Peptides against a protein of PDB entry 3MAZ. Designs and how they scored, part 59

Target 1, 99 residues: chain A of PDB entry 3MAZ
Amino acid sequence: VLNPMPACFYTVSRKEATEMLQKNPSLGNMILRPGSDSRNYSITIRQEIDIPRIKHYKVMSVGQNYTIELEKPVTLPNLFSVIDYFVKETRGNLRPFIC
Target 2, 99 residues: chain A of PDB entry 3MAZ as posed
Amino acid sequence: VLNPMPACFYTVSRKEATEMLQKNPSLGNMILRPGSDSRNYSITIRQEIDIPRIKHYKVMSVGQNYTIELEKPVTLPNLFSVIDYFVKETRGNLRPFIA

## One batch from the design tools (peptide; made by RFdiffusion4, then SolubleMPNN)

Design b2_p20_2_s1 (from b2_p20_2, 8 letters changed)
Fold by OpenDDE base, seed 1:
Order: structure tokens, then sequence, then C-alpha cells
Structure b2_p20_2_s1 (fold): chain B 99 residues (1-99), chain A 20 residues (1-20)
């Protein structure tokens, strides 16, 4: 049974995600996309604090959870929680890209 | 702005080096 995906999920490449965020920053600054492997994903963000910076993060499927590959990995129960992590931890600065 | 930088760093999404 297929479960719904976060609104900012798009079946796009790293390059396409980068272009989407750069061309329409008013629509959001965070995209969830397929990873290079099967059940893995990647998060692409356009961080604009002092200067614009494109960052990519790996989201690995581990059992029934997902782990954001950071220096100190963060494991969450679902992709919605992953998106929530990015939003809350940045105090709302990161927002899902809604096209 | 400084608080935002701290938030990103604390979340592990950025490093101090990014803002130097």
Amino acid sequence: as target 1 above (99 residues)
Amino acid sequence: MEELKKAFIEAGLATEEDFE
C-alpha cells in the first residue's frame, strides 16, 4: 500500500531541484527527491542567510525509519517528520517548495 | 540573523565554516 508523500516531494534530479529553487525562491526553499538508490531520498535546500547556498542531504531508509545523513545522524519515523525536522530546526526559515 | 546561523549549525545543516 502506497502512502502519501510530503508536498515538497518531486521526482526530479539534483540539477532540476537546484534550478527549481533558484528560479522560484518565493515558492519555498526545500525539495525532497529520489536518491540515487531505491528507497533512499535526498533533500535539496537553498539556504540564503548571508549568501545563497545550495545544500544536499541524504535521507536513508533504515528499516521502517529514515536517517538524515548528518555529522550526527538524525533518525525519524517517516518522511513527513524529516520535512518537519528541517522546518522546525531552522525556526521556519526552510519551507517546503510548493509548485 | 546570528540566531538563524546558530539554528542551522545546531541542527547539523551548516557549519561555522560556511559563514566565515
Scores: peptide ipSAE 0.721, ipTM 0.940, DockQ to the pose 0.890
Fold by OpenDDE base, seed 5:
Structure b2_p20_2_s1 (fold): chain B 99 residues (1-99), chain A 20 residues (1-20)
Amino acid sequence: as target 1 above (99 residues)
Amino acid sequence: MEELKKAFIEAGLATEEDFE
């Protein structure tokens, strides 16, 4: 049984995620994707504050929670909260990519 | 733009070096 995933989750590679964000920026600028490990994930964003930049962040499954790999790690209870963190902390600048 | 930079930095998603 596959539990519900955030709308911006796609089973794509790092390269594919980058291409998606570059081709259709109007659909959003943030993608959640599988990590190298089956229980881990990665977030790919297309940051466009001054110039376009593609950045990637690791989201590690730790017990029943998830930790965003940042200088100051952020631990959240589920992947929906992870997406919410990116949206709220950037004041809505980051938006989930919705095809 | 400056406020947005600050938001990203505070969130840990960027550093000041990114914008230099």
Scores: peptide ipSAE 0.706, ipTM 0.938, DockQ to the pose 0.925
Fold by OpenDDE base, seed 2:
Structure b2_p20_2_s1 (fold): chain B 99 residues (1-99), chain A 20 residues (1-20)
Amino acid sequence: as target 1 above (99 residues)
Amino acid sequence: MEELKKAFIEAGLATEEDFE
């Protein structure tokens, strides 16, 4: 049985995710997508501070947790918490892309 | 805007250089 995934998860490529965020910014600015490896993921965001910037972050599956690959890695218990991290730490600026 | 930049940097999602 597969556990539910965050609403902003889409089986799309880096390019597709970028296009989604650019075409419909009103739907959100953050997408979770499959990583290059089986149990890993990537987060693509459209940061709009001064000018729009597309950023990508790796989310590595480590044991039963997930680690956001940042200069100072952040480990969280599930993908929902990963999404929450991005939302809360940016004071709500980042919002999951929902279509 | 400055507060937002600060938030992103503190979260490790951006660097000061990103906003130069």
Scores: peptide ipSAE 0.722, ipTM 0.940, DockQ to the pose 0.873
Fold by OpenDDE base, seed 3:
Structure b2_p20_2_s1 (fold): chain B 99 residues (1-99), chain A 20 residues (1-20)
Amino acid sequence: as target 1 above (99 residues)
Amino acid sequence: MEELKKAFIEAGLATEEDFE
């Protein structure tokens, strides 16, 4: 039985994710997508504080956990926790893209 | 706005350079 994926997960490329976020910013500003390796993922966000900025982050599968590749890596137990990290740490500014 | 920038930096999602 396959576990469900976060609602903001889409099987799209980096380019497609960027276009989705730019086209419909009202639907959210964060997308989870497949990484270069089937075991890994990437997060694409459209941060808009003063000006729009598209950024990408690697989410690496490490054992049974996932590590967000940041200057100071953050390891979490599942992809839902990864999404939660982005939402909570930005005080709700980042929200999962739901179309 | 300032608090938001701080939040992103603290989370490691941005740097001070991003907002200069």
Scores: peptide ipSAE 0.725, ipTM 0.941, DockQ to the pose 0.865

Design b2_p20_2_s2 (from b2_p20_2, 6 letters changed)
Fold by OpenDDE base, seed 1:
Structure b2_p20_2_s2 (fold): chain B 99 residues (1-99), chain A 20 residues (1-20)
Amino acid sequence: as target 1 above (99 residues)
Amino acid sequence: KEELKQAFIDAGLATEEDFE
């Protein structure tokens, strides 16, 4: 049985995600998308602190959890928590893209 | 702005080099 996905999840490619964020920055700056492998995902963000920067992060499915591939990996219980991590850690600067 | 940069760095989402 499939569980609900975060609102910012879209079945788009890396290129499409980048274009979405660049074309409509007012709708948000973070997208969750399918990874290149099976049950893995990727997060694409458009950071705009001084200049626009597109960044991509791998979110690996590990057991029943998910690990954000960072220098110091962060493991969370579900994809909603993954999105929450990005929002909270950036003090609300990152916001899920809602189309 | 600097606080925000630091927040990204602390979260592991960016590096100091990104903002140089």
Scores: peptide ipSAE 0.753, ipTM 0.947, DockQ to the pose 0.865
Fold by OpenDDE base, seed 2:
Structure b2_p20_2_s2 (fold): chain B 99 residues (1-99), chain A 20 residues (1-20)
Amino acid sequence: as target 1 above (99 residues)
Amino acid sequence: KEELKQAFIDAGLATEEDFE
C-alpha cells in the first residue's frame, strides 16, 4: 500500500511538467514528479518574478527522509514537508499545481 | 520585487545571477 502523495504529484516527465505549468499558471506553479531513480523525485517550478523561469530540483530519498538537493541541502521528514518548504520559504509565491 | 528575489535566494532556490 502506497502512502498518500502531495496533491501536486504527477507521474509526468520534465518536459510535460514544464508544459503543464506554462499552459495553466493559474492552477499553481510547482509540480512534484518522479525522478530518474526509483525512490527519488524532482520538483519543477515556474518562478515568475520579473520573467518566467523554469527550475528543477532533485529530491533524494535518504533513509526515511528526503533531501532537497540545493547548494546547502535541506532534509525533511516527508514529501509534504518538502512541498511546505517551497511554499513557506517563498512566502506563498510557489503554490502546488492542482488540476 | 527585491524581497521576493531575496526570499528565493535565502531558500537556496535561486542565485543573484538568476535575476541579472
Scores: peptide ipSAE 0.753, ipTM 0.947, DockQ to the pose 0.858
Fold by OpenDDE base, seed 4:
Structure b2_p20_2_s2 (fold): chain B 99 residues (1-99), chain A 20 residues (1-20)
Amino acid sequence: as target 1 above (99 residues)
Amino acid sequence: KEELKQAFIDAGLATEEDFE
């Protein structure tokens, strides 16, 4: 059974995700997209604290969980929790892109 | 905002070098 995907998931490339975030910043600044590997994903964000910065993070499927590839990896039970991590840890600065 | 920069760093989403 396939579980629903987070609202900010789009089947777009790294380049397309970047363009989406740059063109419509009012709709959000975070996109979840397919990774180069079938079961993996990537998160693209448009951070705008002082100057706009595009960042990409790998979200690896590990067993039944997902690991955000950071200096200190963060493992979470599902993709919704992954999105939640980005939102909560940045105090709401990062928001899912809703189109 | 310095506090926001620190939040990103604490979360592992950025480094101090990113904001130099």
Scores: peptide ipSAE 0.753, ipTM 0.947, DockQ to the pose 0.890
Fold by OpenDDE base, seed 5:
Structure b2_p20_2_s2 (fold): chain B 99 residues (1-99), chain A 20 residues (1-20)
Amino acid sequence: as target 1 above (99 residues)
Amino acid sequence: KEELKQAFIDAGLATEEDFE
């Protein structure tokens, strides 16, 4: 049994996530998806500042926490906090994709 | 727009090179 996941979590591939974000940008621009390993995840975003850009970030399970793999890694207690980081740090520009 | 770019950079989600 899997604990509750953020609303923008979908069991989709990198390709599918990209397509979702491109097809319906009004629904949001950020998706959480399974990573290559069982307890790891990836974040896919569609940044649209000057031109559309798709980027992917690794979210690694580290003990009971999660680390966003950035140049300066950010460790947070749960996946909801991970989503919150992306939203807050981009001043609301990134929004979870909600079908 | 520039403020938004900087926000992404500060968050570690983008680099200055991304916007060149």
Scores: peptide ipSAE 0.751, ipTM 0.947, DockQ to the pose 0.909

Design b2_p20_2_s3 (from b2_p20_2, 7 letters changed)
Fold by OpenDDE base, seed 2:
Structure b2_p20_2_s3 (fold): chain B 99 residues (1-99), chain A 20 residues (1-20)
Amino acid sequence: as target 1 above (99 residues)
Amino acid sequence: KEELKQAFIDAGLATKEDFE
């Protein structure tokens, strides 16, 4: 049994996440999914500024925190904060995919 | 649009690589 997870968490592959975002863009443009390694996750987004662009980010579980693997890593206390980071930093452009 | 692009850049999300 898993503890509460963000609403945009789905046990899907990179490919499936991409398809979900492309098929129903009105439902959101960000998905949290299992990473390639246990206890790690990945964020898949569908950025649509100039043209639609799919991006994937690694979220590493480090101790009791999570680190978004960016050029300058960002460490946050939980997955909800990770989602919040993506939403806030993009001024609401990124929104969790809710179906 | 440019402002939004900048937001992504500032957030560090405009990366050259994608992660699994």
Scores: peptide ipSAE 0.589, ipTM 0.878, DockQ to the pose 0.408
Fold by OpenDDE base, seed 5:
Structure b2_p20_2_s3 (fold): chain B 99 residues (1-99), chain A 20 residues (1-20)
Amino acid sequence: as target 1 above (99 residues)
Amino acid sequence: KEELKQAFIDAGLATKEDFE
């Protein structure tokens, strides 16, 4: 049993997440999903600036925090903050996918 | 559009890497 998770969290694979975002872009363009390890996650986004582009980011559990694997890693206290980072830094362009 | 592209770059999201 998992503790409360962000609304855009779905227990789906990389492929399924991609299909979800492509099928219903009006519902959002960002999904949080399980990673390869039990306490790790992945963020899948559908960027649509020039042409549609799917990208995936690794979110690693580090102690009691989470680190987004970027060129310059960003560490945050919880998954809600991780989602907030993606939304805020993209000035609202990225929005959590809500079914 | 260019400003948005820059926002992604500044956030570090325009990486060439594709994680899983």
Scores: peptide ipSAE 0.586, ipTM 0.876, DockQ to the pose 0.451
Fold by OpenDDE base, seed 1:
Structure b2_p20_2_s3 (fold): chain B 99 residues (1-99), chain A 20 residues (1-20)
Amino acid sequence: as target 1 above (99 residues)
Amino acid sequence: KEELKQAFIDAGLATKEDFE
């Protein structure tokens, strides 16, 4: 049985995600989307501290957990925790895109 | 602003690389 997906999950491409974030920044700045491979995902964010900057992160499904591919990988128990990581670590600057 | 920048750095998100 499938569990609910985070509210910011959309079945969109990298390009579409980028456009969504750029066109409607007031709706949020973070999107979770299907990865280029099987059960993997990607996170696309629009950082706007100095200048607008789009960044993409790979989220790999590992066993029953998920690993955010960073220089120092972060492994979390579910996709909700992945979203939470981005929100909390940026002190609320990153917010899920809600369309 | 600088504190926020540091938060991204500490989280490992402020990379010049596109991981995916």
Scores: peptide ipSAE 0.584, ipTM 0.877, DockQ to the pose 0.427; fails the geometry check
Fold by OpenDDE base, seed 4:
Structure b2_p20_2_s3 (fold): chain B 99 residues (1-99), chain A 20 residues (1-20)
Amino acid sequence: as target 1 above (99 residues)
Amino acid sequence: KEELKQAFIDAGLATKEDFE
């Protein structure tokens, strides 16, 4: 069964995601996209604290959960929780890109 | 903002390298 995807999910490449975030920063600064592997995903963000920086993170599907590949990996139950993690931990600085 | 920078660090998002 395929559950609905987060609103910031787009079937785009790393390059396309970067361009989307750079062209329309007012729409948000975070995109969820397909990873190189069919079962995995990637998060692309446009961090703008001092200077604009594009960063990418791996989101690995492990069993029924998802693990964000960080120095200290974070495992969450679904993709909505993954998006929530990025939003909450950055105190709302990161916001899903909504077109 | 330094506090915001720290938030990214605490969340583990301030990595030196990007992933796919």
Scores: peptide ipSAE 0.586, ipTM 0.876, DockQ to the pose 0.432

Design b2_p20_2_s4 (from b2_p20_2, 6 letters changed)
Fold by OpenDDE base, seed 1:
Structure b2_p20_2_s4 (fold): chain B 99 residues (1-99), chain A 20 residues (1-20)
Amino acid sequence: as target 1 above (99 residues)
Amino acid sequence: SEELKQAFIDAGLATEEDFE
């Protein structure tokens, strides 16, 4: 059984993700995409506090969980929880890109 | 806002330097 992916998951490159977020900011500001390695992912966000800033975060598959590569790593049970982390911790400022 | 900046920092998604 193949588990569904978050709605903001797109099979795009870092460059493409950046362009998507810049071209259509009204559709959201966060994209989940494939990482360089198998079973790993990356999150690209377009933060707009004062000025626009593109940021990328690694989401590493570790066992049955996923770890967001931060100074203080955050481990979550699934990719939906990863997206939820970004949304909740930013008080809704980050929103999944939906097109 | 300052509150939002702090939220990003607390989440580990940004640093104070990012907003300077």
Scores: peptide ipSAE 0.743, ipTM 0.946, DockQ to the pose 0.873
Fold by OpenDDE base, seed 2:
Structure b2_p20_2_s4 (fold): chain B 99 residues (1-99), chain A 20 residues (1-20)
Amino acid sequence: as target 1 above (99 residues)
Amino acid sequence: SEELKQAFIDAGLATEEDFE
């Protein structure tokens, strides 16, 4: 039994996530995936500003919260909030990838 | 757009260098 995960969560590798985003950009441009360590995650985005760019961000489980590993780390209470951060801060440009 | 670029920068998801 697992707690609900964001709809854009897929058990895929970095490479697979990249391919998913590149092949079907109309489905979204952001994927949440397992990180290299248990209980950690990574966000893969396909940023399309001027030119397409694939970027990856670490989401670290810290206590009961999650920290997005940025220059200025952002700590949020759950993975849904993490996804929301990416969506809202980019004014809706980033959208969860939904198959 | 420039505003979108700035939004990504402000969010910490990109740097100015990314868009040079």
Scores: peptide ipSAE 0.740, ipTM 0.945, DockQ to the pose 0.894
Fold by OpenDDE base, seed 5:
Parts: structure tokens; C-alpha cells; sequence
Structure b2_p20_2_s4 (fold): chain B 99 residues (1-99), chain A 20 residues (1-20)
């Protein structure tokens, strides 16, 4: 049984995620996508400060939680919390991509 | 804005070098 996924989750590649964000920035600037391993994920964002920048972050499944691979890793209980972290910490600048 | 840049840096999502 699979748990529900955040609305910005898409089964797309890194390249496809980049294209989605670039083509329709009004729909959001953050995508959650499958990682290289079945239980891992990646976040792709289109940051637009001064100039557009595409960045990718690893979200690793660690036990019952998920860890965002940052210089100072952030561990959260579920993928919804992961998305929330990106939204809240950027004061709403990052928004889930809703197609 | 500078505030937004700092927010990204504080979140660990960017570095100061990104904005140089």
C-alpha cells in the first residue's frame, strides 16, 4: 500500500523537470521526482533571484524519515514536510508545481 | 532581494557564492 504523494510529485527525469519549470513558471517552481533508488527522491527548483537557476537536491529515505541532503542535513517525517520546508524557509518563494 | 537571498542561504538551499 502506497501513501499519497505531494501534489508536486511527478515521475519525470531531471531534464524533464527542468523543462517543466522553465516552460510554465507561473504554475510553480518546485518539483519532487524519483531518485536513482526506489525509496529516494530528488527536488528540482527554479530559483529566480537576479537570474534563473535550476538546482537539485537529494531527499534520502532514512528509516521512517526523509533527509534533505544539504550542508546541514534536514530530517523530516514525510515528503509533505519536505515540501513544506522548502516553502516555509523561502517565505513562500518556492511553490509546488501544479500542472 | 537581499532578504530573499539570505533566506535561501539560511535554509541551506544556496550559498553566498551563488549570488556573486
Amino acid sequence: as target 1 above (99 residues)
Amino acid sequence: SEELKQAFIDAGLATEEDFE
Scores: peptide ipSAE 0.742, ipTM 0.945, DockQ to the pose 0.882
Fold by OpenDDE base, seed 4:
Structure b2_p20_2_s4 (fold): chain B 99 residues (1-99), chain A 20 residues (1-20)
Amino acid sequence: as target 1 above (99 residues)
Amino acid sequence: SEELKQAFIDAGLATEEDFE
């Protein structure tokens, strides 16, 4: 049984994700994409505070959970919670890219 | 804004150096 994925998940490369976010910023600024390894993912964001900045974060499968690879790693139970973390912690500045 | 910058830093998504 395949569990549903977050709406901002796209089977795209790092480069493609960057292009998507740059071309249509009004659709959102955060994409979840496949990582280099099976069951791992990456988050690409287009941060625009003073200037636009593209950043990438690793989301690693650890047991039944997912760990966002940050200086202080954050472990969450599912990918929806991962997306929620990015949205809530940035007070809604980060929004899932929906096209 | 400064508050937004701090939010990103607190979340571990950015560093102060990013905004210098």
Scores: peptide ipSAE 0.742, ipTM 0.945, DockQ to the pose 0.889

Design b2_p20_3_s1 (from b2_p20_3, 10 letters changed)
Fold by OpenDDE base, seed 4:
Formats: C-alpha cells, sequence, structure tokens
Structure b2_p20_3_s1 (fold): chain B 99 residues (1-99), chain A 20 residues (1-20)
C-alpha cells in the first residue's frame, strides 16, 4: 500500500529540483524530494526575497513523525503538515510546485 | 511585513549538506 504524497513531491535529485524551479517559477517555488536516505526527504526552494536563492532543507523521518532540520527543529506528524508549515511560516511566500 | 517574516524564517533554516 502506497500512501498519498504531497502534490509537490517529485522523485528527483537536488540538481533536477533546482532546474525545475528555475525553469518554471510560475508553477511554484517549493519541491519535496527524496533525501540521501530511504526514509528521509529534502525540501528545495527558490526564494526571491532579496536575490534569487536556492536552498535545501532536511526533513528527517523520526519514529512516526518528521522533523524539519531548522535552527530550532520542528516535528510534525506527516509530510502534508511539513509542506503546510513551510507555506504558513513564510506567510504564503513559498508555494508548492505543481506541474 | 509578510516578507520580513518569510525572510526571518528562511534565514534560520538549516541547509542540507551537499550530496553527490
Amino acid sequence: as target 1 above (99 residues)
Amino acid sequence: SDTDKAKAFLDQAAEEEPVP
């Protein structure tokens, strides 16, 4: 059984995620992708607050939850909540990449 | 502002280590 994933999840590399965001910025600026380990993920964003900037964040699977690696880590119950957190904390500046 | 809040959040986010 395969549980549904957030709409902005793509099985792409760091490099490809960067290229996707740069090529079609109108489709969104946030991608969820597989991390270096099987049960971990990464968030790639393209932010243009000051200057265009690509950043990557780790989302670690911890038990039944997920922890976003920030200066002050945040633990959430599922990946949908992770995406929602990024959207809310940036007051809508980040939007999931939907193609 | 929303921009200031967004910047503050993203600036304190820990970046993923480069991977091959």
Scores: peptide ipSAE 0.500, ipTM 0.818, DockQ to the pose 0.408
Fold by OpenDDE base, seed 5:
Structure b2_p20_3_s1 (fold): chain B 99 residues (1-99), chain A 20 residues (1-20)
Amino acid sequence: as target 1 above (99 residues)
Amino acid sequence: SDTDKAKAFLDQAAEEEPVP
C-alpha cells in the first residue's frame, strides 16, 4: 500500500512519461515515476530553455530519505521535498505535471 | 536570469541510464 505521493507521481515508464509531457505541455513539465529498482524513483522533465529536451534524473532511496543524483547529490526527507527542490532550483521553470 | 539558473541546475544533474 502506497502512502500519499506527490500529485505529479505516475506509475509510468520512462517512455510513457516522455509522451505525457510532450502531449500536454500546458499541464506541467515534470513527472515523478518509479525507478528501475524497488524504492527508487526517477524524475522526467521536458524543458525548453535552449531547445526542447527530455531529461531523466535518478532519485535514490537512502534509508528513510531520498538522494537526487546531481553533481553534488542532495538528500531530502521525502518525495514532496524532491519535487519542491526541482521547482525552486529552476526558479519555477519546472512545474509538476498535473493530469 | 531565471532561465540561466535553471539551465545551470539541470545541466549538472546525472541522467538516468536507459533501461532496456
Scores: peptide ipSAE 0.499, ipTM 0.817, DockQ to the pose 0.421
Fold by OpenDDE base, seed 2:
Structure b2_p20_3_s1 (fold): chain B 99 residues (1-99), chain A 20 residues (1-20)
Amino acid sequence: as target 1 above (99 residues)
Amino acid sequence: SDTDKAKAFLDQAAEEEPVP
C-alpha cells in the first residue's frame, strides 16, 4: 500500500501549474509538482498580495525528510507537513489547489 | 496583519531555479 500524496499534488510541468493557478484561483493557489530531479518536488504558488505573483520553490528529498529551499531552509518529515507549513506560515493566504 | 506575515514569508522564500 502506497502512502497518499497531498491533495494538491499534480504531475504537471512548471508552466502547466502556473496556468492552472491563473485560470482557477478559486480552487486554491498552491500546487505541489514533480521537480527536475527524481524524488524532488517543486511548489508553485500564486500570491495575490499587492499584485498577482507566481513563485516556485524547491522541495528537496533528504533522507527520509524534505527540505524546503528557503533563505533559511526548513526540514519536515513528509510532504503533508510541507503543505501545512506553507499554509500556516502564510496564515491561510496559501491554500492547496483542489480540482 | 495576516497579509503582512504572509508577504514577509513569501518574500523571504528562495525561488526554484528555472528549468533548463
Scores: peptide ipSAE 0.497, ipTM 0.816, DockQ to the pose 0.393
Fold by OpenDDE base, seed 1:
Structure b2_p20_3_s1 (fold): chain B 99 residues (1-99), chain A 20 residues (1-20)
Amino acid sequence: as target 1 above (99 residues)
Amino acid sequence: SDTDKAKAFLDQAAEEEPVP
């Protein structure tokens, strides 16, 4: 059975994700996209604190879990938890991009 | 503040390097 993906997941490139976020900031500021390697992903955000800043984070598939590449890596059970983590850790500053 | 907490988290995150 194919599991659903988070609503902010789009099969777009790093460049396309950046353009999406810059073009429609009112729709959200966080996108989940395919990584360069199979089963890996990347998170692209448009941080709007002080000045707009685009950043990209690696989300590595490790076994049945996912590890966010942070100063101290965080491992979560699924991609929905990954999105939730970014939202909660930023106290709502980050919001999933919804078209 | 929430803004400071958000900034602190994002600043500590490791950024993805461009893939050739």
Scores: peptide ipSAE 0.504, ipTM 0.818, DockQ to the pose 0.384

Design b2_p20_3_s2 (from b2_p20_3, 11 letters changed)
Fold by OpenDDE base, seed 2:
Structure b2_p20_3_s2 (fold): chain B 99 residues (1-99), chain A 20 residues (1-20)
Amino acid sequence: as target 1 above (99 residues)
Amino acid sequence: SALDEAKAFLDQAAEEEEVP
């Protein structure tokens, strides 16, 4: 039995994630997906501030934690915390994509 | 503002692309 993943996690490619966000913006604007390397992940978001943009972030699995690759990396205990971090740092601008 | 803070945070993206 595997531990549950965040609701916005989908086993999709970068391209598909982008399409999902563009086609159904009302369902959310943030997706967590598998990274190019095992045990790593990527977050794809659809930003609508200023001009619409798709942005990608790396979430690296480090030991029992996860590190979001930012200018100043942030390490969190689980993927749920990672999602929460993105939501909070954007003051709710980002919302997990739920389909 | 909340939007300014959100924008500043999101600008840290590893990669970005315009929405077609």
Scores: peptide ipSAE 0.694, ipTM 0.928, DockQ to the pose 0.896
Fold by OpenDDE base, seed 1:
Structure b2_p20_3_s2 (fold): chain B 99 residues (1-99), chain A 20 residues (1-20)
Amino acid sequence: as target 1 above (99 residues)
Amino acid sequence: SALDEAKAFLDQAAEEEEVP
């Protein structure tokens, strides 16, 4: 059975993701997209705290889980949990981009 | 504060760039 992807997942490039976030900030500030390598993903966000910045994070597929590349890597069971983690760790500052 | 925690978390990004 094919599992669904998070609502903020888009098959876009880094550049396209950046443009989406900048063009419609009211729709959210976080996008999940395909990584350069198969089965890996990237999270692109538009930080609106202090100076606006575009930031990228790597989400590596490891076995049946996903590891977010952070100072101390965090491993989660699925991509939905990855999105939830970003939202909760930022206390709601990050919101999935929904168009 | 919540904002400080958010900033600290986001500072772990692999790459970042200014938004024009």
Scores: peptide ipSAE 0.692, ipTM 0.927, DockQ to the pose 0.896
Fold by OpenDDE base, seed 5:
Structure b2_p20_3_s2 (fold): chain B 99 residues (1-99), chain A 20 residues (1-20)
Amino acid sequence: as target 1 above (99 residues)
Amino acid sequence: SALDEAKAFLDQAAEEEEVP
């Protein structure tokens, strides 16, 4: 049984996520997707600051928590918190992609 | 600024690519 996931979670590949973000930028610029291994995930964002870019971040499952792979890793209790963290750290520049 | 802070945070990405 799969527990509830953030609204911006989609079972898509890196390429598909990129296409989604590029196709409908008005719907948001951040997607959570399955990682390449087990219970890991990836965050794909479409940055429009300076030169438009697609960036990917790793969200590693560690025990019952999740660690965002950053210069200084951040561990959070669930994926909803992960999404919230990205929104807050970018002062609202990032918004979850809601299709 | 908010954009500067956002950019600094986002620069921590594992991988990135330009969008044509």
Scores: peptide ipSAE 0.691, ipTM 0.926, DockQ to the pose 0.848
Fold by OpenDDE base, seed 3:
Structure b2_p20_3_s2 (fold): chain B 99 residues (1-99), chain A 20 residues (1-20)
Amino acid sequence: as target 1 above (99 residues)
Amino acid sequence: SALDEAKAFLDQAAEEEEVP
């Protein structure tokens, strides 16, 4: 039995994630996807503050937790918390992509 | 502002690219 994943998780490539965000910006601007290594993930966002930009972040599996690769790494207990962190740190600017 | 704070946080991305 697999544990549930965040609603914005999709088994897509970096390129496909970018296309999804560009084609349907009204559905959200943040996607969680599989990383290049086992048990790791990546987050792709479409930022539209000044000019449209696609940005990627690494989420590394560390033990039973996850560490977001930032200037000062942040470790959280699960992927749901990771998504929540991105939403809160951007004061709601980021919204999970739901299709 | 909230927008400035969001921008500052997002600038920590490992990679970025412009959207056409």
Scores: peptide ipSAE 0.689, ipTM 0.926, DockQ to the pose 0.885

